# Designs tried in a protein design run: peptides against a protein of PDB entry 4Z63. Part 115

Target 1, 334 residues: chain A of PDB entry 4Z63
Amino acid sequence: LCLGMNDLTGNIPEDLFHLKRLNLLGIQENRLSGSLSREIRNLSSLVRLDVSWNLFSGEIPDVFDELPQLKFFLGQTNGFIGGIPKSLANSPSLNLLNLRNNSLSGRLMLNCTAMIALNSLDLGTNRFNGRLPENLPDCKRLKNVNLARNTFHGQVPESFKNFESLSYFSLSNSSLANISSALGILQHCKNLTTLVLTLNFHGEALPDDSSLHFEKLKVLVVANCRLTGSMPRWLSSSNELQLLDLSWNRLTGAIPSWIGDFKALFYLDLSNNSFTGEIPKSLTKLESLTSRNISVNEPSPDFPFFMKRNESARALQYNQIFGFPPTIELGHNN

## One batch from the design tools (peptide; made by RFdiffusion4, then SolubleMPNN)

Design b2_p16_4_s1 (from b2_p16_4, 7 letters changed)
Fold by OpenDDE base, seed 1:
Structure b2_p16_4_s1 (fold): chain B 334 residues (1-334), chain A 16 residues (1-16)
Amino acid sequence: as target 1 above (334 residues)
Amino acid sequence: SSTSSWVDTSESEITP
């Protein structure tokens, strides 16, 4: 049943939950309100539940143990409160959980040893607090993780050295500290292609340790951290780099010539730093900007990107990396 | 151009 993208209001009729053969319920992008009924437990054949972009409130019901076939739960952009229900945090069938942009709170806890099928987790823009869950690497299929804009504190857990499945990771604006430790840990994630660390590590030094290596890194965003230091030499070994945003930091020194050696680099923002010297001539030879065929059909993160001009303004949303226009921004430097 | 902007992955506001 697909009723998305309408102007439906009120609650879901209780009789809808008697549809025992229903595999897909999509009621996203409406004005549905109230609590999500516990009677969703009656939809025993449910594979996909999309209640996103509504006005739902209250706690998410703890009935997911009665949904053994549920693979996709999309509840982003609602008013859900409380924590992740125990049955949801233990779901062996769930492939994708998206509860981004809610009011979920408390400590983030998932039973990753039980969540054997979890591939994508989006809990960005919630009210989770405490530390990052150390057991996330135990989710052996977890590839996409967005935990941005939660009130996490401390450092990236050491256990994330073993996060082999991790490909797309955002921790933007999560009050994290110690960028040196974070990068030192995350370099061990051999499948990591996208790393977003914007609005963290306030005023720290960007490490220039030549021992750091991100072989498969395609997207690196570490903007608005007020980081000190220079362009990190270790980044030159990330030959697959496509998007680099280090804007709104306090980086100094010259922009190195190797920045133009990235064959796939189509988006570069080094603006609002303290870089000096000349613009490298190698930037004029970026193949991605000279050829019009940027239509690379490559996997991208499941979480959206935003181009922000200020913290309070509505940002432009980009659902894919390649949705960004080819860009070189070097403005507002010395 | 995206002058004076940065890339982020968080919404500006939490939906109430």
Scores: peptide ipSAE 0.460, ipTM 0.847, DockQ to the pose 0.466; fails the geometry check
Fold by OpenDDE base, seed 3:
Structure b2_p16_4_s1 (fold): chain B 334 residues (1-334), chain A 16 residues (1-16)
Amino acid sequence: as target 1 above (334 residues)
Amino acid sequence: SSTSSWVDTSESEITP
């Protein structure tokens, strides 16, 4: 049943929960309000539940133990409060959980040993607090993780060295500290292709440690951190780099010539820094901007990207990395 | 122009 993108109001009719053979319920992008009924437990055949972009409130009902076939739960952009219900945090069937842009709070806790099928987790823009869950690497299939805009004080857990399944990771604006430790840990994630760390590590030095290596890194975003230092030499070894945003930092020195050696680099923003010297001639020879056909169908994160301008302005949303226009921004430097 | 912009992965405001 798909009723998305309408102007439906009120609650879900009770009789809808009698549809025991229902595999897909999509009621996204409406004005449905109230609590999400616990009677969803009656939808025992449910594989996909999409209640995103509504006005739901209250706690998410703890009924997911009665939904043994549920693979997809999308509840982003609602008013849900409380934590992740225990049955959801222990779901062995769940592949994707998206609860981005809610008011969920408390300590983030997932039973990763039970969540054997979880491959995508989006909990960005919530009110989770405490530390990053150290057991996330125990979610052995977890590839996509967005935890942006939560209040995770502290550092990236040491356990994330073992996060082998991790490919797409965003921790943007999560009050994280110690970028040197974070990068030192995350370099061990050998499948990591996308790393977003914007609005963290305020005023720290971007490490220029030649021992750091991100072999598969395609997307690196570390914007608006007020980072000091220079363009990191270790980044030159990330030969697959496609998108780099280090804008709105306090980086100094010259833009190195190796920045033009990235064959797949199509988006570069180094604006609003303190770079000096000349623009590298190698930038005029970037293959991706001259002759290379970029594959538009490459895998991308499940979480959206936003082009932020100011806090009051509506940001442009990009759902795919290649949705970004080919860009070289070097403005507003010394 | 993106000269005054940066890439982020969060909404500007939490939905009420």
Scores: peptide ipSAE 0.469, ipTM 0.854, DockQ to the pose 0.460; fails the geometry check
Fold by OpenDDE base, seed 2:
Structure b2_p16_4_s1 (fold): chain B 334 residues (1-334), chain A 16 residues (1-16)
Amino acid sequence: as target 1 above (334 residues)
Amino acid sequence: SSTSSWVDTSESEITP
């Protein structure tokens, strides 16, 4: 049953929960309000539940043990409060959980050993607090992780060295500390292609350790951290780099010539730093920005990106990395 | 776009 993208108001009719053969319930992008009824437990055949972009409130009901076929739960952009229900945190069928932009709180706890099918987790823009869950690497299929805009204070757990499945990771604006440790750990994630660490590590030094290596890194965003240091030499070995944003830091020194050697680099923002010297001539030879149209057909993160502005203007949303315009921003340096 | 911007994944959306 798909009733999304309408102007429906009120609550879900209780009689709807009598549809025991229902595989898909999509009621997203409406004005539905009230609590999400625990009677969703009666939808025992449910594979996909999309209640996103509504006015739902209250706690998410703890009934997911009665939904053994549920693969997709989308509840982003609601007013849900409380934590992740125990039955949801233990779901062996769930592939994708999206509860971004709610008011969920407390410690984030997932039973990753039970969540054997979980491949995408978006809990960005909530009110979770405490430490990052050390057991996330036990979610052996977890590829896409957005935990941005929560208060996961402290450091990246050492256990994340073993996060083999991790490909797309955002911890933007999560009160993280110790960038040297974070990068030292995350370099062991051999499938990591996207790393977003914006608005963390306030005033720390960007490490220039030659022992660091991110072989498969395509997207690196570490903007607005007030980081000191220079362009890190270790980054020159990330030959697949497509997007680099180190803007709004306190980086100094010259922009190195190797920055123009990245064959797939189409978006470069080094603006609002303290770089000096000349613009490398190699930037004028970036293949991705010349007549050569590099065909890129590759998976992207499930979570949205935003181009945020220093002004009060609304951020622009990009659902795909290649939605960003080809860009070289070197402004507001010296 | 703006010359005074940065990439982020932390943003709230307007609830309908």
Scores: peptide ipSAE 0.429, ipTM 0.838, DockQ to the pose 0.550
Fold by OpenDDE base, seed 4:
Structure b2_p16_4_s1 (fold): chain B 334 residues (1-334), chain A 16 residues (1-16)
Amino acid sequence: as target 1 above (334 residues)
Amino acid sequence: SSTSSWVDTSESEITP
């Protein structure tokens, strides 16, 4: 049953929960309000539940133990409060959980040992607090993780060295500290292709440790951190780099010539730093910028990106990395 | 891109 993208109001009719054979319930992008009924437990055949972009409130019902076939739960952009229900946090069937842009709070707790099928987690823009859950690497299939805009304090857990499944990771604006430790840990995530760390590590030094290596890194975003230091030499070994944003920092020194050696680099923002010297001529030789033939079919994070231009203006949303226009931005440097 | 922009993932979506 797909009723998304309408102007439906009120709550879900109770009689809907009599549909025992229902595999897909999509009621996204409406004005449905009230609590999400616990009677969703009656939808025992449910594989996909999409209630995103509504006005739902209250706690998410703890009924997911009665939904043994549920693979996809999308509840982003609602008013849900409380924590992740225990049954949801223990779901062995769940592949994707998206609860971005809610009011969920407390400590983030997932039983990753039980969540054997979880491959995508989007909990960005909530009110989770405390530390990052140390056991996330126990979610052995977890590839996509967005935890941006939560109040996670402290450092990236050491356990994340073992986060082998991690490919796409956003921790933007989560009050994280110690970028050196974070990068030192995350370099062990050998499948990591996308790393977003914007609005963290305020005023810290960007490490220039030659021992750091991100082999598969395609997207690195560390904007608006007021980071000091220079362009890190370790980044030059990330030969697959496609998008680099280090804007709005306090980086100094020259822009190195190796920046032009990235064959796949199509988006570069180094603006609003304190770089000096000449613009590397190698930037004019970037192969990716010689043609607009950017392969749109490459895997991308499940979480959206935003380009914030003006504080007063709505940020531009990009659902795919290749949605970004080919860009070289070097403005507002010395 | 704008000289005053940065890439982020932490922006809030507007509920319809």
Scores: peptide ipSAE 0.413, ipTM 0.835, DockQ to the pose 0.578

Design b2_p16_4_s2 (from b2_p16_4, 9 letters changed)
Fold by OpenDDE base, seed 1:
Structure b2_p16_4_s2 (fold): chain B 334 residues (1-334), chain A 16 residues (1-16)
Amino acid sequence: as target 1 above (334 residues)
Amino acid sequence: PSTSSWVSTSEAEIIP
């Protein structure tokens, strides 16, 4: 049953939950309100539940132990409160959990040893607090993780050195500290292709340790951190780099010539820093900007990107990396 | 005043 993208209001009719053979329920992008009924437990054949972009409120019902076939739960952009229900945090069938842009709170806890099928987690823009869950690497299939805009004080856990499944990771605006430790840990994630750390590590020094290496890194975003230092030499070894945003920092020195050696680099933002010297001529020879061969089938993060011009402005949303226009932004430097 | 932007994966809380 797909009723998305309408102007439906009120609650879900209770009789809908009598559809025990229902595999797909999509009621996203409506104006449905109230609590998500516990009676969803009756939809025992449910594989996909999409209630995103509604006005639902209250706690998410703890009935997911009665949904043994549920693979996809999309509840982003609602008013859900409380924590992740225990049954959901222990779901062995769940592949994708998207609860971005809600009011979920408390400590983030997932039983990763039980969540054997989880490959995508988006909990961005919630009210989770405390520390990052150290056991996330125990989710052995977890590739996509967005935990942006929560209040995870402290550092990236050491356990994330073992996060082998991690490919796309965002911790933007989550009150993280110690960028040196974070990068030192995350470099061990051998499948990491996308790393977004915007609005963290305020005023810290961007490490220039040649021992750091991100071999498969395609997207690096560390914007608006007021970072000091220079363009890190270790980044030059990330030959697959496609998107680099280090804007709105306090980086100094020259833009190195190796920045133009990235054959796939199509988006570069180094604006609002303190870079000096000449623009490298190598930037004029970027292959991606002269002959862009975009692969439509290239994997991308499940979570969206947002481009903000200021903290108060509404962000522009980009659902795919290649949705970004080819860009070289070097403005507002010395 | 800068017209430059930055990228993140954080959004403002918005409800339709």
Scores: peptide ipSAE 0.292, ipTM 0.784, DockQ to the pose 0.553
Fold by OpenDDE base, seed 4:
Structure b2_p16_4_s2 (fold): chain B 334 residues (1-334), chain A 16 residues (1-16)
Amino acid sequence: as target 1 above (334 residues)
Amino acid sequence: PSTSSWVSTSEAEIIP
């Protein structure tokens, strides 16, 4: 049943929950309100539940133990409060959980040993607090993780050295500290291709440790952290780099010539720093900038990116990395 | 005026 993208109001009719053979319920992008009924438990054949972009409120019902076939739960952009219900946090069938842009709170707790199928987690823009859950790496298939705009104070857990499945990771604006530790840990995530750390590590030094190595890194975003230091030499070994945003920091020194050696680099933002010297001529040799026809068939994170041009403007949303226009931004440096 | 931007995966809280 697909009723998304309408102007439906009120709550879900209770009679709808008698549809025991229903595999897909999509009611996204409406104005449905009230609590999400616990009677969804009756939809025992449900594989996909999309209630995103509505006015749902209250706690998410703890009925997911009665939904053994549920693979996809999309509830982003609602007014859900409380935590992730226990049955959802223990779901062995769930592949994708998207609860971005809600009012979920408390400590983030997932039973990763039980969530054996979880591959995508988007909990960005919520009110989770405390520390990052140390057991996330126990979600052995978890590839896509967005935890941006929560209040996860402290450091990246040491356990994340073992986060082998992690490919796309965003911790933007989560009050994280110790960028040196974070990078030192995350470099062990050998499948990591996308790392977004914007609005963290306030005023820290960007480490220039030659021992750091991100072999498969394609996207690195560490913007608006007021980071000090220079362009890190370790980054030059990330030969697959496609997007680099280090804007709005306090980075100094020269822009190194190796920045032009990235054959796949199509988006570079080093603006609003304190870089000096000449613009490397090697930037004119970037192969990716010779054509706007960027292959869109490359794997991308499930979470959206946001580009904010000024404080007063609404951020532009990009659902895919290749949605970004080819860009070289070096403005507002010394 | 500056046209510089920065990228994040954080958003302003959107109340539907």
Scores: peptide ipSAE 0.292, ipTM 0.788, DockQ to the pose 0.568
Fold by OpenDDE base, seed 3:
Parts: structure tokens; sequence; C-alpha cells
Structure b2_p16_4_s2 (fold): chain B 334 residues (1-334), chain A 16 residues (1-16)
């Protein structure tokens, strides 16, 4: 049953929960309000539940132990409060959990040893506090993780060295500290292709340690951190780099010529820094920006990217990395 | 010197 993208108001009719054979319930993008009924537990055949973009409030009901086939739960952009229900945090069937843009709070706790099928987690833009959960690497299939815009504090856990499944990771604007430690840990994530760390590490030095290596890194976004230092030499070894945003920092020195050696680099933003010297001629020879047909594998995180080019402008949402226009932005480096 | 008046790439959600 799909009733999304309407102007439906009120609550879900109780009789709907009598549909025991229902596999898919999509009521997204409406004006549905009130609490999400605990009677969802009656939908024992449910595989996909999408209640996103509504006006739901209250706590998410703790009934997911009665939904053994549930693979997809989408509840982004609602008014949910409280924590992740215990039954949801222990769901062995759940593949994707998206609760971005809610008012969920407390310490983030997931029983990763139980959540054996979880591959995508989006909890961005909530009110989770405390520290990042150290046991996330125990979610052995967890590939996509968005924890941006939460009130996490401290550093990236040491345990994340073992986060082998991690491919797409956003921690943007989560009050994290110690970028050197973070990068030192995350470099061990051998499958990491997308890393977003914007609005963290305020005023720290971007490490220029040649021992750092991100072999599969395609997307690196570390904007608006007031980072000091220069273009990091270790980044030159990330041969698959496609998107680099280091804008709105305090980086100095020359833009190195090796930046033009990235065959797949199509988006570069180094604007609003303190770079000096000449623009490398190699940038004019970027293969991805020429007429050459280059086959590039597109990273596909489940979390969106938002680009704000003007202070007064609304941020533009991009669901695909290649949705970004080919860009070289080097402005405002004084 | 650079300012941090806005951000190029970030999360920009609005809670209802």
Amino acid sequence: as target 1 above (334 residues)
Amino acid sequence: PSTSSWVSTSEAEIIP
C-alpha cells in the first residue's frame, strides 16, 4: 500500500493494521500526525515501512520484535522523540534504518551483534549525545553510516580501526575533536570510499603525515573546520579521489601539482582558505573534466549531500555524488 | 584570511 506524496492528515486508521499480509506500507510525504501506533505490530508480514516526511511525534513504538520480516524502516523528517526502541536496536532482519531529521535523543545504542543484516544507518540530524558507539564495527554488514548533526563529543573510537564494512561515513557537525586521531583510525577502514567530516575539529591542524593512507577514498569533505596546515601529502596516494572539499578552512601554502593527477577528480573546492602561489597547470589537464570518456564508479551513500554556495541561499540537496556539477573552486584565498 | 560564514558541503535538514 502506497499513499505517499499526498495531503493526508490525521492518524493512520486503525483498520489498516488488520492487513496482516501487507508487505509494504508507504505513507511518506503527507501531513500525518500523532504517535506512530503500536498496532503496527499486527503487520507481521511487513518488509518495508515508510512513514518519512510526516508530522509524527512521540516515541517510536517498541514492537519490532513482532515484525520479523522488516528490512526497511524509513522515518526521516518527523518529530519522533526518545531513543531507538530496544526491539529495533536488536532487529536481526533490518537492513536499512533511516531516522534522519527527528528529535531522537539520549545515548545512541545499537546491539550490533544482533543486527546481523544492518547495512545502512542514517541517524543524522537528531539529538543523540554522548560518545560515538564503540560497538558499531560489530555490525558486520554496516556499509553506510550517517551520524551527522548530532551532539556527539570526543573522538572517533579506536574500535573503528576494525570497521571493515564501512564504506560511506558522515560525521559532519557532531562536535568531534582530534582530526589526527580520527584520520589515523579511519585509514584502517579498507572499504571507506566516502568520508564527510565537515564542521568538526575546530581550529585543529590538518595532519600532513605521510604514513596516512586511504586507498579507496573517492569523496573527502572536510569543510568549515578552520583547519590549519597545508594540502596533505598523504592525500596524493588516494588515486581514486573524485570529490574533494576542503573549503572554509585556514589552509596555507601552495596548491600542489599532484592535485591535477587525479584521473577521476571532477569536483574540487578549496575556496575560502589562505592558499598562495600559482594555480597548478595540472588542474587544466584533469581527465575527468576533459572530453575523455572515463568510466568512473560512482559512490552511492544513502545520505544526501547539501551544498550551500551562498550565505543567504538554501542548501541544494544532492542524492548522488555525480549530481554535483564538474567544479573547480579556488576563490577567496586571501 | 578565510572566514567560516557558511559551509560548502554539509547537512542542512529542517526538523518539522
Scores: peptide ipSAE 0.028, ipTM 0.705, DockQ to the pose 0.240
Fold by OpenDDE base, seed 2:
Structure b2_p16_4_s2 (fold): chain B 334 residues (1-334), chain A 16 residues (1-16)
Amino acid sequence: as target 1 above (334 residues)
Amino acid sequence: PSTSSWVSTSEAEIIP
């Protein structure tokens, strides 16, 4: 049953929950309000539940143990409060959980050993607090993780060295500390292609350690951290780099010539730093910006990217990195 | 204010 993208109001009629054979319930992008009924437990055949972009409130009911076939739960952009229900945090069938942009709070707790099918987790823009869950690497299929805009103070857990499945990771604006430790740990994630760490590590030094290596890194965003240091030498070995944003930091020194050697680099923002010297001539030879067709395998995170033109402007949402125009931003340097 | 941009995730969302 798909009733999305209408102007429906009020609560879901209780009689709807008598549909025992219903595989898909999509009521997204309406003005439905009230609590999400516990009676969703009656939809025992449900595979996909989409209640996103509504006015739902209250706690998410703890009935997911009665939904053994549920693979997709989309509840982003609602007013849900409380935590992740225990039955949801233990779901062996769930592939994708999206509860972005709600008012969920407390400690984030997932039973990753039970969540054997979970491959995408978006809990961005909530009110979770405490530390990052150390057991996330136990979710052996978890590829896409957005935990941005929560208050996960502290450091990246050491256990994330074992996060083999991790490909797309955003921790933007989550009060993280110790960038040296974070990068030292995350370099062990051999499938990591997208890393967003914007608005963390305030005032720290960007490590220039030649022992760091991110072989599969395509997207690196570490903007607005007030980071000190220079362009890190270890980044020159990330040959697949497509997007680099180190803007709004306090980086100094010259822009190195190797920045122009990245064949797939189409978006470069080093603006609002303290770089000096000449613009490397190698930037004029970036293959991705010439008429030559370059085969680029774009990473596909499930979480959106946001481009903010200035501090007062509203951020623009992009679902794909190639939605960004080819860009070289070197402005506002010394 | 600067006209330069920066990229982030989940930075522009508004809870209803």
Scores: peptide ipSAE 0.036, ipTM 0.746, DockQ to the pose 0.506; fails the geometry check

